# Peptides against a protein of PDB entry 7PB4, part 103

Target 1, 105 residues: chain A of PDB entry 7PB4
Amino acid sequence: KMLNIKEYKEKLLSTLGEFLEDHFPLPDRSVKKKKKNIQESSVNLITLHEMLEILINRLFDVPHDPYVKISDSFWPPYVELLLRNGIALRHPEDPTRIRLEAFHQ
Target 2, 218 residues: chain B of PDB entry 7PB4
Amino acid sequence: DALQMAVGYFEKGPIKASQNKDKTLEKHLKTVENVAWKNGLASEEIDILLNIALSGKFGNAVNTRILKCMIPATVISEDSVVKAVSWLCVGKCSGSTKVLFYRWLVAMFDFIDRKEQINLLYGFFFASLQDDALCPYVCHLLYLLTKKENVKPFRVRKLLDLQAKMGMQPHLQALLSLYKFFAPALISVSLPVRKKIYFKNSENLWKTALLAVKQRNR

## One batch from the design tools (peptide)

Design b1_p29_1_s4 (made by RFdiffusion4, then SolubleMPNN; from b1_p29_1, 12 letters changed)
Fold by OpenDDE base, seed 3:
Structure b1_p29_1_s4 (fold): chain B 105 residues (1-105), chain C 218 residues (1-218), chain A 29 residues (1-29)
Amino acid sequence: as target 1 above (105 residues)
Amino acid sequence: as target 2 above (218 residues)
Amino acid sequence: MLNLKKEKEILEEIFRRLSTALEWVEFEK
């Protein structure tokens, strides 16, 4: 039973990853040809998959404070996508923090 | 340079000490407008000002005026467009500003240096079709962006549902016709063979400016 | 075992919600 759940989880993660890549790909900002001078701090944006992993991990690791601080690596469209669809919630007192929605309540 | 000072003003915000904040704002706005319509703006200037116009830093009237003068001297950076779409998703701009942005994007489409990253935003643009005010312009944009790989069964269903809801709109029919061209098996409905693709002329606001840009780049 | 099951359920729900988002289902709040 446990093996089957693990295998299913892996399959689900893979399928979700493919789904996210197909429908919500991250624009590669990397095509910044190094025009030399403007230190635009190339903030490396994370994928939606990585963002979800962070949120899920935080929920399990710190269940009493499951909030993650929104960094510059969080692409705003992804944040809004998660919030609008009830996948994530903003902290009531700190709009810079979000958590995964508790679907089992 | 007067333009650099104006752009710097919008980027850094008003210096607290200016008693005549409104007069200073108007002066800099007029400077940007004058240069933009006369010569066009550099890609870097458009990058800065476009983001400012959509960030909600200033009022709707100011944002509208800034957006109307986002006329390139040569090219618009794709990165600027990607950033702009990010701001649209945050929702700090008015509905009218969103409409104006899509009109601008369609009008300036040929002046965007690359399309690869914009094509990755296809899903976000498609989601905006549900907004009745945006739908005509988004259809036009999607018509310009759509590739075979974008034509998916669920998108076909959504377009047909929209057609059922909104009626046979020329802009929607144009997009559906393109979808049928790429994936005829997905669209069983007989679409009227419209020889003439009809989109609302979004270019009318910038027609003179666009002609001037084309003449300068020749 | 409980955590794995919970994680699976979370992933399924995320997938469902994102799929629904693509289908323009206005989640009436």
Scores: peptide ipSAE 0.418, ipTM 0.721, DockQ to the pose 0.230; fails the geometry check
Fold by OpenDDE base, seed 4:
Structure b1_p29_1_s4 (fold): chain B 105 residues (1-105), chain C 218 residues (1-218), chain A 29 residues (1-29)
Amino acid sequence: as target 1 above (105 residues)
Amino acid sequence: as target 2 above (218 residues)
Amino acid sequence: MLNLKKEKEILEEIFRRLSTALEWVEFEK
């Protein structure tokens, strides 16, 4: 039974990854390293998959404070997507922090 | 340069010490407007000012005026558009600003240097079809962006549902016709063969400016 | 075992909600 759950989880992760890439691809900010001095903060945006992974991991690692600080690597459309669809919640007192929704409470 | 000072003002924000903040703002805004309509703006200037207009840093009136003068000298960077769409998702701009942005995006579409990254935003644009105020302009934008790979069964269903709700709108019919062209098996409904694709004239606000840009780039 | 099951359920729910998002269903907070 455990092996089946593990295999299923792996399959689900793979399928979810493909789904996210297909429907919610990240725009490739090819930071054209043009040398102009604008400190374009070369902040590499993370994929929606990576964002979800961070949120899930935080929920399991720190269940009493499952909030993640929104970094510059968080693409705003992804944040809004998660918030609008009830997948994530903003911290009530700190709008810079979000958590994964507790679907099973 | 007066333009550089004006752009710098909007980027850095008002210097606290200016007793006449409104006059200073108006002066810089007029400078940007004058240069934009006369010569167009450089891609870097558009990048800065477009983001400012959509970030909610200034009031709606100022944002509207900035957005109206986002006229390129030569090209608009696709990165600027991607950033702009990001700001739209944050929701700090008004509904009227969103409408104006889509009108602008359609009007300036040919001046955007490349479309590869913008095409990745297809799903976000498509989601905006449900907004009645945006729908005509979003249909036009999607008509310009749609590739075969974008035509999915769920999108077809949504377009047909929208048609059922709002009727056979010309802009929606144009988009559906394009979808049928790419994926005839997904659209069983007979669409009237329209000889002319009809979209709302989004370019009207910039007609004179666009003519000037085209003349300069010949 | 409990954590794996919980993780699976979370992933399924995320997938469901994102799939529904494609259908313009905004989940009210």
Scores: peptide ipSAE 0.434, ipTM 0.698, DockQ to the pose 0.233; fails the geometry check
Fold by OpenDDE base, seed 2:
Structure b1_p29_1_s4 (fold): chain B 105 residues (1-105), chain C 218 residues (1-218), chain A 29 residues (1-29)
Amino acid sequence: as target 1 above (105 residues)
Amino acid sequence: as target 2 above (218 residues)
Amino acid sequence: MLNLKKEKEILEEIFRRLSTALEWVEFEK
C-alpha cells in the first residue's frame, strides 16, 4: 500500500509538472542581455512547480509556522494565481509571507 | 539632458526636501510628454517609465499621463511588456490604468521587438476576458497573439459561454472567427462571415503619434 | 504513511483548484 501511494504521488507530481508547464509557463528571462554594466540583479525566477514545492515542504517541515517569505524569485503572477484561487494565503500581519492553504483541516 | 533628468527623477523618486514637489513633478512629466510626442522614447526609457507607471509609486493621474506618453522612437522591448504584466497582477494600479495599458499594448503591438515571451502570457490575458471593462481590448490583443497551439477546447468553451452571457459582441465574434480558422472542428456554430473585423480602432489615443513614428523610421 | 496520504491529498486539491482556475470557476468560499 505504501509503495502504491509513493508511486501514485510520483505520477501525480509528474502530471502536475506537465500541467504547470503547459498552462503556466515561466517567461524565459534568461535571454542573456549583453553585459552592459547595469547590475540589474537578474534574480532567477522559479517555476510554479518549485514555488508549490517550497510551500508544501514548509507546511510539513514547520507546521507551527508554515509561512514562506515572498522572495524576488517569486514571480508576481504566480503569487497572485495561488492567492486568488485559495491555494495560498497571506499572513494576516505580514503581507510578505504566504502559506499553503490548509485544505484538510 | 532634460529627458534624462526627468526619467531619473521618476526612477529615484522625489528627493526629500523640495517644498515644490508638485511643481518639480509637473516639470519632469511635461518634459517626458514633450519628448515622447515629438521624437518618441528609447526602449530603455520606456522600460523604466512603464514600470513606474504600473508599480503604484505615483498617483493614478501621474501614472495615466506617463502611460499615455509611452511612445517608442523605434521599438519596445518585449521584456518591458512582460514586466508590465507582472505589475498588473500585483493589483497596485487602478482599473482605468489596466484598461489604458491594454489599449496601449494593442496600439503598440507592431513596435514590440519580439512576441515569444508575450505569447507565453496568453493564459493570463485569456483569464482577463472575464473582466467586462477589459474584455474588448483583451479580445483584440488575443486576436493579435493567437496561434494554432493556443486554440484549446476549454478556451473555445469559455468564449462560447462568454458570448452566451454577454451577447454576440463584435470583439468576441472576431476572436471566435480566428479560433474557427485555426480549429474548425472545435467550433460547430456558424459564425457570420464578417469580411471586416471591426475592432474599435476609433479609440486609438496614439494614432497621430504612431504615424509620426512610422514616418521617422522609413 | 499519514504524511504521504496528506501530501497526495494536497497535490490533488492544488491540481483541482488550478484546473478550475483555467475554467473560470470561482471557488465559492
Scores: peptide ipSAE 0.420, ipTM 0.718, DockQ to the pose 0.221; fails the geometry check
Fold by OpenDDE base, seed 1:
Structure b1_p29_1_s4 (fold): chain B 105 residues (1-105), chain C 218 residues (1-218), chain A 29 residues (1-29)
Amino acid sequence: as target 1 above (105 residues)
Amino acid sequence: as target 2 above (218 residues)
Amino acid sequence: MLNLKKEKEILEEIFRRLSTALEWVEFEK
């Protein structure tokens, strides 16, 4: 039974990954080498899959404080996508922190 | 020069400048406006000012004026557009600013240097169709962006649902016609044959400026 | 075992919600 659940989870992760790549791909920001805009262009954005992984891991690792700080690597459209669809919640007192929604409650 | 000083002011200047008597703000706005309409702006200047206009750093009136003068001398960087879309999602700009941005994006579409990354944003643009104020302009944008691979069954269904709700709007019919062209098997409904496609923003705020830009780049 | 089951359920729900989002992202008026 555990093996079947594990296999199913892995399959689900793979399918979700493919789904995210197909429907919500991350735009490639050309690293514009020009000095003045270097700070904004130097930030490596993470995929939506990676963002979800971070949120899920935080929920399990630190269940009493499941919030993740929004970094510059978090693409704003992804953050808003998760918030608007009830997948993530913004911290009530700190707008720079988000958590995964507790679907099991 | 005066333009560099003006751009520098907006980039580094005060956050949440009040709409009122800032003579300095008005001076710099006029400088940007004058240069933009006369000669157009460099891609780097548009990159800076476009993001400022959508970031919520200034009031709605100022943001609107900046956005209205985002006229290129030659090209607009695709990266600037991608960044701008990110700002739209943050929700710090007004609804009117969002409408103006989509109008601008459609008007300036041919001056954007590349479309590859913008095409990846197709799904986000499509989601904006549900906003009644944005719908006409988003349809026009999607008409310009749509490729065969974008025409999926769920999007067809959504467009047909919108048509059922809103009626046979010209901009929606134009997009549906394009969808039918790429994927005739997905659209069983007979669409009226339109000889001419009409979009609401065919007469845009930048008509004179665009003519001037085209003339300079011939 | 319990955590694995919970994780599966979370992933399924995320998938469901994102699938719904493809149809329409809730537009804050």
Scores: peptide ipSAE 0.425, ipTM 0.704, DockQ to the pose 0.227; fails the geometry check

Design b1_p29_2 (made by RFdiffusion4)
Fold by OpenDDE base, seed 3:
Structure b1_p29_2 (fold): chain B 105 residues (1-105), chain C 218 residues (1-218), chain A 29 residues (1-29)
Amino acid sequence: as target 1 above (105 residues)
Amino acid sequence: as target 2 above (218 residues)
Amino acid sequence: AKIEEILAENAPEAYLRFMVEELVILTAE
């Protein structure tokens, strides 16, 4: 039973990855490195897959505080996507923190 | 250059030491306004100022004035638009600023250098149709962006549901007509053949400016 | 398989939610 669950989970993750690439790709920031010295900290945006992984891991690793701080690597449209679909929730007192919805409860 | 100093002021923020912060702000804002309406702004200047206007760094009145003068000399960078949309999701701008941004985006659509990345935001724009204040402008934007691949059954259903709730709005009918053109099998409902697609002539705040830009780029 | 494909094509956001829910359930186990 455990092996079947692991295999199914891996398959689901693979399917999710492909799905996210097809339907929710990141915009190609052509970071034209124009030389001007303003350290535009080109914060590398993470994929939606990576964002979900962070949220899922936090939910299980720290169940008493399952909230993740929204970093500059979080593409705002992805955050909004998760929130509007009830996949994630904002912290009631700190709008800079989000959690994955606890679907297993 | 006076414009560079003004843009630098908005980018870096007020230098602490000036007693008359409001006078300095007004001076720089007027400088940007004057140049924008006279000559247009460079793509780099629009990139900086557009992000500032949507970031919530300044008050709504200032943000509104900045957005109103986001007039290109030649082109607007697609990257600037993508960044701007990201700021809309952060929610630090007012509803009126969001409306103004969509009006601006529609008005300036032809001056955006590329559309490939903006097309990736199609789903985000489509989700904004639920906002009654944004709906007319978002419909117009979607009318400009929609390709055959964007016309999906779920979007058709959402548009029809929206029509059922809001009534037969001209802007919604225009978008539905385009959807029917791309995917006639998905829309069984007889749409009135309106010969003229009328998006609300929200008096294009930039009509005169756009004419001037087109004349300069001929 | 057909239902999943239909959902993916016709309701991608709903399908995303479904997949995440399943992943959470599988991780809790």
Scores: peptide ipSAE 0.540, ipTM 0.876, DockQ to the pose 0.256
Fold by OpenDDE base, seed 1:
Structure b1_p29_2 (fold): chain B 105 residues (1-105), chain C 218 residues (1-218), chain A 29 residues (1-29)
Amino acid sequence: as target 1 above (105 residues)
Amino acid sequence: as target 2 above (218 residues)
Amino acid sequence: AKIEEILAENAPEAYLRFMVEELVILTAE
């Protein structure tokens, strides 16, 4: 039974990854490095898959404070997508923090 | 250059706590406005100023004035538009600024250098149709962006539901007509044959400026 | 498989929520 759950979870993660790439891809920042020294902080945006992994892990690792701070690596349209669909919630007192919805409770 | 000093002021913010902050800000705004309406702005200047206008760094009045003078000399970078959409999702700009941005985006659509990355944002724009204030302008934008691959059954259903709620709005009818063109099997409803596609604000705020840009790029 | 494909194509945001819900449930087990 445990092996079947693990295999099913892995399959679901794979399917989710493919789905997210097809339907919610990140825009290619063609950062043409024109050499002018303005350190545009090339903030590397994470994928929606990576964002969801962070949120899920935080929910289970720290259940008493399941909130994740929104970093510059979080693409704002993805944050809005998760909030709009009730997948994530903003912290009531700190709008810079979000949590995954506790669907298992 | 006066324009470079003005752009630098908005980018770096007011350095000195001088008593004349408002006069300095107004001077730089007027400089940007004058150059934008006379000659247009370079793509790099638009990139900087557009992000500033949507970031919430300044008040709504200043942001509105900056956004109104985002007139290109030649082209607008697609990357600037993608960044701008990201700022809209952060929610630091007013509803009126969002409306103005979509109006600007529609008005300047032909001057954007590429559309490939903007097309990836199709679903995000489509979600904004639920906002009654944005709906007319988003419909116009989607009319410009829609490809056959974007026409899905769920989007047809959402548009029909919006039509049921809001009535037969000209902007919704225009978008539905385009959807029917790409996927006639998905739309069983007879759409009135409108000879003229009507979108709100066909006479945009930038009409005179856009004519000048087109003349310079000929 | 067919229902999942239909949901993915016709309700991608709803399908995303569904997949995340399942992942959370599976992780709690």
Scores: peptide ipSAE 0.535, ipTM 0.871, DockQ to the pose 0.256
Fold by OpenDDE base, seed 4:
Structure b1_p29_2 (fold): chain B 105 residues (1-105), chain C 218 residues (1-218), chain A 29 residues (1-29)
Amino acid sequence: as target 1 above (105 residues)
Amino acid sequence: as target 2 above (218 residues)
Amino acid sequence: AKIEEILAENAPEAYLRFMVEELVILTAE
């Protein structure tokens, strides 16, 4: 049973990865490395897959405070996507924090 | 250059030392407005100022004025538009600013250098159809962006549901007609054959400016 | 596999929610 669950989880993660790449790709930021010293904080945006991983991990690692602070690496359209679909929730008092919806409670 | 100083002011923020912050702001804003309407702005200037207008760094009145003068000299960078949409999703701009942005985006659509990345945002634009204030302009934008690959059954259903709720709006009919053209099997409903695609706000705020830009680039 | 493909194509946001929900359930176990 455990082996089957692990295998199924791995398969699901793989399928999710492929799905996210196909349907919700990040825009190619032509980071023109123009050397102009403007510290455009080259904040590397994370994929939606990575964002979900962070949210899921936080939900289980810190269940009493499952909120993640929205960093500059969080692409705002992805945040909005998760919120509008009820996958994530904003903290009621701190709009800079979001949590994954607790689908298992 | 007066324009560079003005753009730098908006980018870096008000230098603390100016006693007359409002007068300085107005001076720089007028400089940007004058150059934009006379000559247009460079792509780099639009990149900076567009992000500022949508970031919530300044008040709504200032943001509105900045956005109204986002007139290109030649081209708008697609990256600037992608960044702008990102700011819209942050939700720090007013509803009126969002409406103005979509109006601007439709008006300036032909001046955007590339569309590949903007097309990746199709789903995000489509989600904005639910906003009654945005719907007419989003329909127009989607009319310009829609490819055959974007016409999916779920989007057809959403458009038909929206039509059922809002009635037969000309902008919605225009988009549905395009969807039917790309995927006739998905739309069983007979749409009135409109000879002229009519989007209600054909008179954009930039009509005169766009004519001037086209004349200069000829 | 066919149903998943159909959902992915015709309701991608709903399918995303479904996959995340399943993943959360599997992680709780």
Scores: peptide ipSAE 0.535, ipTM 0.871, DockQ to the pose 0.266
Fold by OpenDDE base, seed 5:
Structure b1_p29_2 (fold): chain B 105 residues (1-105), chain C 218 residues (1-218), chain A 29 residues (1-29)
Amino acid sequence: as target 1 above (105 residues)
Amino acid sequence: as target 2 above (218 residues)
Amino acid sequence: AKIEEILAENAPEAYLRFMVEELVILTAE
């Protein structure tokens, strides 16, 4: 039973990855790194998959404070996507923090 | 160059020490406005200033004025638009700024160099249809962006629901008519054959400027 | 399988929610 759940979870993660790449890809920032020395902190945006992973992990690792601080790596459209679909919630007092919805509760 | 100094001021922010911060700000803002309306702005200048206008770095009045002068000399980079849309989602800009941005985006649509990345934002634009203030402009934008692949049953349902709620709005009807063109099987409702797609000629705040841009690029 | 494919194609945001919900449930188990 445990093996089947793990396998199913892995399959689901794989399917999710493919789905996210197809339907919610990051815009190609052709950041032509023109090597101009301006340390434009090219904020590396994370994928929606990575964002979800962070949120899920936080939900289970720190259940009493399941909120993640929105970093510059969080693409704002993804944050909005998660919020509008009820997948994530903003912290009531700190709009810079979001949590995954606790679907299991 | 006065323009470079002005752009640099907005990019770097006000140097703390100047007692005349407001006067300096106004000077640089006027410089940008003057160049933008006379000659247009380079794509790089638009990239910088557009992001500044939407980032919430400055007050709403300043952001509005910057956004109003985002007139290209030649082209607008799609990357600038993508970045701008990301800022809209952060919620640091006012509702009026969002409306102005969508108006700007529609007005400047033909001057955007590429559309491939903007098309990836279709779903995000579509979600903004629920905002009554944005809806007319978003419909117009979606009308420009919509491909057959974007016409999905769930989007049809959402549009019909919006029509039921808001009534038969001309902008919504225009978009629905396009949807019916691409996917007639998804829209059973007889849409009035409107010969003229009336997006409110929202008095294109940039009409005169756009004419000038087109004349320079001939 | 058919419902998931239909949702993926015709309601991607709803399908996203579904997948995340399933992942959360599976992780809680």
Scores: peptide ipSAE 0.542, ipTM 0.875, DockQ to the pose 0.267

